# Peptides against a protein of PDB entry 6UG1, part 163

Target 1, 304 residues: chain A of PDB entry 6UG1
Amino acid sequence: SNEERKRRKYFHMLYLVCLMVHGFIRNEWINSKRLSRKLSNLVPEKVFELLHPQKDEELPLRSTRKLLDGLKKCMELWQKHWKITKKYDNVGLYMRTWKEIEMSANNKRKFKTLKRSDFLRAVSKGHGDPDISVQGFVAMLRACNVNARLIMSCQPPDFTNMKIDTSLNGNNAYKDMVKYPIFWCEVWDKFSKKWITVDPVNLKTIEQVRLHSKLAPKGVACCERNMLRYVIAYDRKYGCRDVTRRYAQWMNSKVRKRRITKDDFGEKWFRKVITALHHRKRTKIDDYEDQYFFQRDESEGIPD
Target 2, 301 residues: chain A of PDB entry 6UG1 as posed
Amino acid sequence: SNEERKRRKYFHMLYLVCLMVHGFIRNEWINSKRLSRKLSNLVPEKVFELLHPQKDEELPLRSTRKLLDGLKKCMELWQKHWKITKKYDNEGLYMRTWKEIEMSANNKRKFKTLKRSDFLRAVSKGHGDPDISVQGFVAMLRACNVNARLIMSCQPPDFTNMKIDTSLNAYKDMVKYPIFWCEVWDKFSKKWITVDPVNLKTIEQVRLHSKLAPKGVACCERNMLRYVIAYDRKYGCRDVTRRYAQWMNSKVRKRRITKDDFGEKWFRKVITALHHRKRTKIDDYEDQYFFRRDESEGIPD

## One batch from the design tools (peptide; made by RFdiffusion4, then SolubleMPNN)

Design b2_p23_1_s2 (from b2_p23_1, 9 letters changed)
Fold by OpenDDE base, seed 1:
Structure b2_p23_1_s2 (fold): chain B 304 residues (1-304), chain A 23 residues (1-23)
Amino acid sequence: as target 1 above (304 residues)
Amino acid sequence: TYDPYEFLKEYKEKAEELLKEAE
């Protein structure tokens, strides 16, 4: 019905804001001074120097290569620190079906929420789920004065799915769900004027995304619980930015159709939500990023 | 057991406020 369409759209919007607020709060928690002091000790001086290379005036690419090597070594150090002992409970922050949401609304089970103190302890000990691990990695880079931001792929329920039964056929294997991350890192390269993508936990990869990312879900089974729609960046200064354009090859033709921003009302609404979560002034880094997004929109073209 | 979805309910009020400000 038209009423059910409106209800699913509203619930998608509410759920999206809850996810974005969660990302904001996790980004605040990883700015903990106590955590920063502990995590800085994991990074040897020689690796710290690679993270902060001098500008090579002859070949700026040499400075970028040093930064990339430093980030690779940080990823290796993080693997030594982290003992991932916890799987996600149920589906974690991956996309739920409408049926799962309805069933969960009826379930009065008191689940234990992760408090800030428990999060900081988990990161400090290297014990937790993959999301806590990525968040801790961002905290370690920030502890080394790296301009690292937390990236969250927000997975609200699909308001474009109007099926009554949205049950996924069979045990959608935990393996297919977790094949691509929900959280990752970006690092600002001051030499190339670009964001470097870092997945320290799932794919264990470092990318300079141009047209496509390895972090973008591919295949039907992976896309059932992980749809690239809302990739939100949270920086160390409480900036909040939509960076979906970086990871979406087909933003205009495919991704936009599954976003609230498919219409002018949804675009204005989503802009207000981003603005409410954006607690810093604009910087020249934002100008370079917006220029890159503009060039990506021009290169994709307008969908026919 | 930690359910991230139940944890998101703790933000429901703040999310409803942000929705109302965004309307």
Scores: peptide ipSAE 0.074, ipTM 0.768, DockQ to the pose 0.422
Fold by OpenDDE base, seed 5:
Structure b2_p23_1_s2 (fold): chain B 304 residues (1-304), chain A 23 residues (1-23)
Amino acid sequence: as target 1 above (304 residues)
Amino acid sequence: TYDPYEFLKEYKEKAEELLKEAE
């Protein structure tokens, strides 16, 4: 019905705001001064120096290579720190079906929310799910004065799916779900004027995204619970930015059709949500990023 | 276990109320 379409659209919008607020809160928690002091001790001086290379005036690429090597060593240090990777309970922050949402509404089970104190203890001990691990890795880089931001791929239910039964078939559902991350890191390269993508936990990869990312879900089964639609970046200064364009090869032709921003109303609404979560002034880093997004939009073209 | 969905349940009820008030 038209009513069910409105309901699913509204619930998608609300769910998206809740996920974006969750990312904001986790980004605040990883700015903990107590956690920062503990995590800085995991990084030896030689690795700290690689994270803060001098500008090579002859070949700026040498400085970028040092930063990349420093980030690789930080991933190795983080793997040594992290003792227990817990499985997600059910689907974690991956996309739920409409049927799962309805069934969960009927379930009166009280779920314990993770408190800030429990999160900080989990990160400090190296015990938690992959999301806590990624968030802790961002905290470690921030403790080393690296301009690292937390990235969240927000997975609200698909309001474009109007099927009554949205049950997912198959025993491999969890394996396909966790194949690609929901949380990762970006690091600002001041030499190349670009964001470096870092997945320290899932794919254990560092990339300089040009046209496509390895973190973008591929294949039907992986996309069932992880649709690339809303990739949100949370920086150390409480900035909030939509960075979906970096990771979406086909933003205009495919991704936009699955976003609330497919129409003018949704675009204006989503801009208001981003603005409400963006607690810093614009910087030259934002200008370089917006220029990169513009070039990516021009290079994709308008879908016929 | 952290289920962000319990927080969403409280919002779902409010969402369904707000949708009824907006009709």
Scores: peptide ipSAE 0.042, ipTM 0.730, DockQ to the pose 0.147
Fold by OpenDDE base, seed 4:
Structure b2_p23_1_s2 (fold): chain B 304 residues (1-304), chain A 23 residues (1-23)
Amino acid sequence: as target 1 above (304 residues)
Amino acid sequence: TYDPYEFLKEYKEKAEELLKEAE
């Protein structure tokens, strides 16, 4: 019905804001001074120097290569620190079906949220789910004075799916779900004026995204619970930015149709939500990023 | 068992406030 379409759109918006608030709060928690002091001790001086290379005036690419090598070594150090990767309980922060949402509304079970103290202890011990691990990795890079962002792929229920029953059948549903991450890292390269993408936990990859990312879900089964729609970046200065354009090859033709920002109302609304979560002034880094997004929109063209 | 989805109950009020401010 038209009413059910309105209800699903509203619930998608509410759920999206809750996810974005969760990402904001986790970004505050990883700025803990106590955690920072502990995690800085995981990084040897030689690796710290690679994270902060001098500018090579002859070939700036040499400085970028040092930074990339430092980030690779940080991923290796992080894997040694992380002792226990827990499976997600149920689907974690991956996309739920409409049926799962309706069933959960009827479930009177009070699940406990993870408290800040428990999170900081989990990161400090190296015990937790992949999301806690990625968040801790961002905290370690920030402890080394690296301009690292926490990236969150927000997975609200698909308001474009108007099926009554949206139950997912399949024995491998968990493996397909966790094939691609929900959380990752970006690091500012001051030499190339670009963000470097780092997945320290899932794909264990570093990339300089041009047209597509390895972190973008591919295949029907992987896209059932991980649909690239809202990739939000949280920086160390409490900035909040939509960075979906980096990871979406087909933003205009495919991704936009599944976002609340498909119409002017949804675009204005989503801009207000981003603004409410953005607690810093604009910087020259934001100008370089917006210029890159503009060039990516022009190069994609108008969808046929 | 920690269900990360229970954050919806914890953040619902703040999310509803942000929705009202964004309307």
Scores: peptide ipSAE 0.095, ipTM 0.784, DockQ to the pose 0.413
Fold by OpenDDE base, seed 3:
Structure b2_p23_1_s2 (fold): chain B 304 residues (1-304), chain A 23 residues (1-23)
Amino acid sequence: as target 1 above (304 residues)
Amino acid sequence: TYDPYEFLKEYKEKAEELLKEAE
């Protein structure tokens, strides 16, 4: 019905805000000075020096290569630190069906939110789910004075799915759900003037995204609970930015149609939400990023 | 016109609940 369409759109907007607030709160928690002091001790001086290479004036690419090597070694150190990777309870922050949401609303189960103290303990011990692990990795890089962002792929329910029964066919294995991450890291490369993508936990990959990312979900089964629609970046200075354009190959043709920003009202609304979560002044890094997004939009073109 | 700030405040609890359901 038209009413159900309105309800699902509204609930999608609500759920999206909720997820974005969660990402913001987790980004505050990983800025903990106590955690920072503990995690900095995991990084040897030799690795710290690789994270902070001198500018090679002859070949800036050499400096980028050192940074990439430092990040690779940080991923290896993080794997040594992380002792227990817990499975997600149910589906974690992956996309729920409309049926699952309706069923959960009826279930007065007092789910206990992970408290800040418990989060800090989990990261500190290396015991937790993959999302806590990624968040802890970002905290470790920030403890080493690296300009690292927490990236969150927000998975609100699909308001474009108008099926009454949105139950997933029983074959949506946990393995397909977790094949691609919800959280990852970006690191600013001051030499190339680009963000480096780092997945320390799931795919264990470092990439310099040009046209597409390895972190973008592929295949029907993986996309059922992980639709790349809202990739939000949270920086160490409480900046909040939509970075979906980096990871979306087909932003204009495919992704936009699944976003609230498909219309002018939704675009204005979403811009206000981003602005509310963005607690820093604009920087030259934002200018370079916006220029990159512009070039990516021009290169994709408008779908015919 | 929903103020996104009021919306964020009002839905913070619900956000935390939805997050609890997702954890």
Scores: peptide ipSAE 0.033, ipTM 0.660, DockQ to the pose 0.079

Design b2_p23_1_s3 (from b2_p23_1, 12 letters changed)
Fold by OpenDDE base, seed 5:
Order: C-alpha cells, then structure tokens, then sequence
Structure b2_p23_1_s3 (fold): chain B 304 residues (1-304), chain A 23 residues (1-23)
C-alpha cells in the first residue's frame, strides 16, 4: 500500500539518524585522552616519523610513500595488539530485513548497550568485534596526531524493498555479510591532497581510491546486508561529511535510487541531518574533497 | 555487542526525551 511505503520510508529515515548518531558518539569516544595516551605507546618513534614525513619538494610522491609505509606498519602493530575478534551478535550494524525488524519489535529482549567505559576497556585490551577494532585503530592514529577519520557505511533497512517477506537464505549469510566492512578509516594525505582509505581489520588493505574501492560490496549475496548508500565520515574535530561518492562507482545511476536523497524532500532532510552532526567550520581539506567529488560526478555522466 | 534495536530504542527514547524537553 501507499501507507506501507510511507511507513518504510519514515522508519528508514529514523533508523538512518540513529546509525549516524551512533557513528558520531563512537567518534567522540575514540577522542578519549586516556585512551590516546595508552594507544600512542603502541607506535614506535620510527613509525611515528613515517606517519609525519617531511615534504619532499622535488618528489611529493616520496612523502606519500612514507605515509603509506607508516600506515602499513600501524596495521601490523594493530594486529599484534588485537587479541580477540568477537563475532557480531546476530547481524551487528549490517542491514536487517523488514521481517527481522517486525519480529524483533515483538521480542522485548533487553539487549545490553555497550557503555563508553566498556568500549574504552575493550579497545585497551584488544578484545571486541571488528567495529570496535576499527574504531580503536582510528583512535591509535589520532593518538599519533594523524588526521584520521572514522568511516561508517550506514545500513538502514531498504525502503525501496516492498516485499512482505524479506527473509534471506541462511547457510552462508554470515560469511557473505562480513565479507566487506561497515567501519573503516580514512587518512588525509597533505602531499597529494587526497584521503587514503584504510581497512585495518577486514580486508587489511590501504588504497588511494580513484574510480572504485575494494571496500565497495560486490555480488548479490554481499549486498543483501551491506548496501553502499550512506558512507559517513567523522573527523577528529567532530566534522561529519557524506563521502559516499568516493566509494560509489555508480552514484547517479544506481546508488541514488536506494537513498532517501533520491527526491528533493529527502535531499533537504538528509542535508539537515549532516548539518546537525557537523560541529566544525569548513576547511581547505573540504574544498579539495568537494572538487574530487565534482570531478567524479562529471566523469560518471548523467544516467540514460 | 551492537543490538541495533536496543541502540535504536535507547536513541529513540533519548531523541523523544530531547524533543519533549524542547517542547
């Protein structure tokens, strides 16, 4: 019905806000001064120097290569620190089906929310799910004065799916779900004027995204619980930015159709949500990023 | 463990509390 379409749209909007607020709160938690002092001790001086290379005026690419090597070594250090990777309870922050949402509304199970103290303890001990691990990695880079962003791929229920039963086939569902991350890191390269993408936990990869990312879900089974629609960046200064354009090869032709921003109402609403979560002034880094997004929109063209 | 529903419930409850305090 038209009513069920509206209900699913509004529930998607509410769910999206709650996910974006979650990302914001986790971004505040990883700015903990106590955690920062502990995590800075994991990074040797030689690795710190690689994270902060001098500008090579002859060949700026040499400075970028040092930064990339420093980030690789930080990933290796983080793997040594992280002792226990817990599985997600159920689906974690991956996308739920509409049936799963309805069934869970009937089950008044009090789930325990992870408190700030428990999060900080989990990161400090190296015990937790992959999301806590990525968030802790961003905290370690920030403790080393690196301009690292927490990236969150928000997975609200698909309001474009009007099927009554949205049950997923069971056997490989978890493996396909966790094939691609929900959280990752971006690091600002001041030499190339670009964000470097870092997945320290899942794919264990560092990339400079040009046209496509390795972190973008591929294949039907992986996209069932991980649809690239809302990739939100949270910086150390409480900035909030939509960076979906970086990771979406087909933003205009495919991704936009699955976003609330497919219409003017949804675009205005989503802009208000981003603005409410964006607690800093614009910087030259934002200008370089917006120029990159503009070039990516022009290069994709208008979908026929 | 992330229970999105309890997270959502707690954030919805808190968002509702904040909306009720703003009225």
Amino acid sequence: as target 1 above (304 residues)
Amino acid sequence: TYNPFEFLKEYIEKALELLEEAE
Scores: peptide ipSAE 0.035, ipTM 0.627, DockQ to the pose 0.381; fails the geometry check
Fold by OpenDDE base, seed 1:
Structure b2_p23_1_s3 (fold): chain B 304 residues (1-304), chain A 23 residues (1-23)
Amino acid sequence: as target 1 above (304 residues)
Amino acid sequence: TYNPFEFLKEYIEKALELLEEAE
């Protein structure tokens, strides 16, 4: 019905706000000074120096290469620190079906809300789910004075799916779900004026995204619970930015159709949510990023 | 401590109202 379409749209909006606020809260927790002091001790001086290379005036690319090597070594150090990777409880923050939402409304399952103290302990010990691990990695880089962002791929239910039963095939569902991350890191390269993408936990990759990301879900089974629609960046100064354009090859032709921002009402609403979560002044880094997004929109073209 | 929920309270309340109107 038209009513069910409206209900699913509004539920998607509510769920998206809750996810974006969750990302904001986790970004605040990883700014803990107590955690920062502990995690800085994991990074040797030689690795710290690679994270902070001098500007090579002859070849700025040499400075970027040092930063990339420093980030690779940090990823290796983080893997040594992280002792226990727990499975997600159910689907974690991956996308739920409409049927799972309806069934969950009837089941008063006490979701064990992870408290700030428990999170900080989990990161300090290296024991937790992949999301906690990525968040801890961002905290370690921030402890080394690296301009690292927490990235969250928000997975609200698909309001464009009007099917009642999306029975997900049971046996491989978890493996396909966790094939691509929901949380990752971005690091500002002051030499190239670009964000470097870092997945320290899932794919264990560092990339300089131009047109395509390895972190973008591919294949039907992976996209059932991980649909790239809302990639939100949380920085160390409580900035909040939509960075979906970086990771979406087909933003205009495919991704936009599955976003609340497909219409003017949804665009205005989503801008208000971003503005409410953005607690810093604009910087030259935002200008370089917006210029890159503009160039990516021009290069994709207007969908026919 | 900035409570991001207070700032989003109006949006959450409005989203809940819109859900209740759709039931």
Scores: peptide ipSAE 0.033, ipTM 0.652, DockQ to the pose 0.072
Fold by OpenDDE base, seed 2:
Structure b2_p23_1_s3 (fold): chain B 304 residues (1-304), chain A 23 residues (1-23)
Amino acid sequence: as target 1 above (304 residues)
Amino acid sequence: TYNPFEFLKEYIEKALELLEEAE
């Protein structure tokens, strides 16, 4: 019905705000000065120097290579720190079906929300789910004075799916779900004027995204619980930015159709959500990023 | 007929406005 379509749209909007606020809160928690002091001790001086290379005036690429090597070593150090990777409880922050949402509303299960103190302890001990691990990795880089962003791929229920029963077949669902991350890191490269993508936990990869990302979900089974639609970046100064364009090859042709921003109402509403979560002034880094997104929109062209 | 989903829309919009005013 038209009513069920409206219901799913507005529930998607509410769920998206809750996810984006969750990302904001986790970004605040990883700015903990107490956590920063503990995590800085994991990074030896030689690795710190690689994270902060001098500008090579002859070949800026040499400085970028040092930064990339420093980030690789930080990933290795982080793997040594992280002792226990827990499975997600249920589906974590991956996408739920409409049926799962309806069934969960009937189950008065007291969701034990992870408290700030429990999160900080989990990161400090190296015990937690993959999302906590990624968030802790961002905290470690920030402790080393690296301009690292927390990235969240927000997975609200698909308001474009009008099927009544959206039950997923159970057996391989978890493996396919966790094949691609929900949280990752971006690091500002001051030499190339670009964001470097870092997945320290899932794919254990570093990439300089031009047109395609390894973190973009591929295949039907993986996309059932992880649809790239809302990739939100949270920086150390409480900036909030939509960076979906970086990771979406087909933003205009495919991704936009599954976003609330497909219409003018949804675009205006989503801008208000971003503004409400963006607690800093614009910087030259934002100008370089917007220029990159503009070039990516021009290069995609108009969908046929 | 009261549409509870229109109320939810207005609530979300108002919640965002309150967050913008708190900056």
Scores: peptide ipSAE 0.027, ipTM 0.582, DockQ to the pose 0.104
Fold by OpenDDE base, seed 3:
Structure b2_p23_1_s3 (fold): chain B 304 residues (1-304), chain A 23 residues (1-23)
Amino acid sequence: as target 1 above (304 residues)
Amino acid sequence: TYNPFEFLKEYIEKALELLEEAE
């Protein structure tokens, strides 16, 4: 019905706001001074020096290579620190079906909300789910004075799916769901003027995204619970930015059709949500990023 | 501590109102 379409759209909007606020809160928690002091001790001086290379005036790429090597060593150090990777409770922050949402409303399941103190303890011990692990990795890089962002791929229910029964066949293996991450890291490369993508936990990869990312879900089974639509970046100064354009090869032709921003109402609403979560002044880094997004939009073209 | 809910309260309230109007 038209009513069910309206309900699904508004529920998607509410769910998206809640996810974006969750990302903001986790980004605040990883700025903990107590956690920072503990995590800085995991990084030896030689690795710290690689994270902060001098500018090579002859070949800036040499400085980028040192930073990449430092980030690789930080991933190795993080793997040694992280002792226990817990499975997600149910589907974690992966996408739910409409049927699962309806069934969950009937079930008064006490969601155990993780408290800030418990999160900080989990990160300090190296015990938790993959999201806690990624968030802790971002905290470690920030403790080393690296300009690291927390990235969140927000997975609200698909308001464009108008099927009555949206149940996934129960055999969608947990393995297919977790094949691609929901949280990852970006690091600012001051030499190349680009963001470096870092997945320290899932794919254990460092990427300089050109046209597409390895972190973008591929295949039907993976896309059922992980649809790339809202990739939100949270920086150390409480900046909030939509960085979906970096990770979406087909932003204009495919991704936009699955976003609330497909129409002017949704675009204006989403801009208000981003503005409400963005608690810093604009910087030259934002100018370089916007220029990159512009070039990516021009290169994709307008879909016919 | 910035309470992100204070800034989003109006949007959450409006989203809830719109859900109730759609039920």
Scores: peptide ipSAE 0.030, ipTM 0.636, DockQ to the pose 0.071

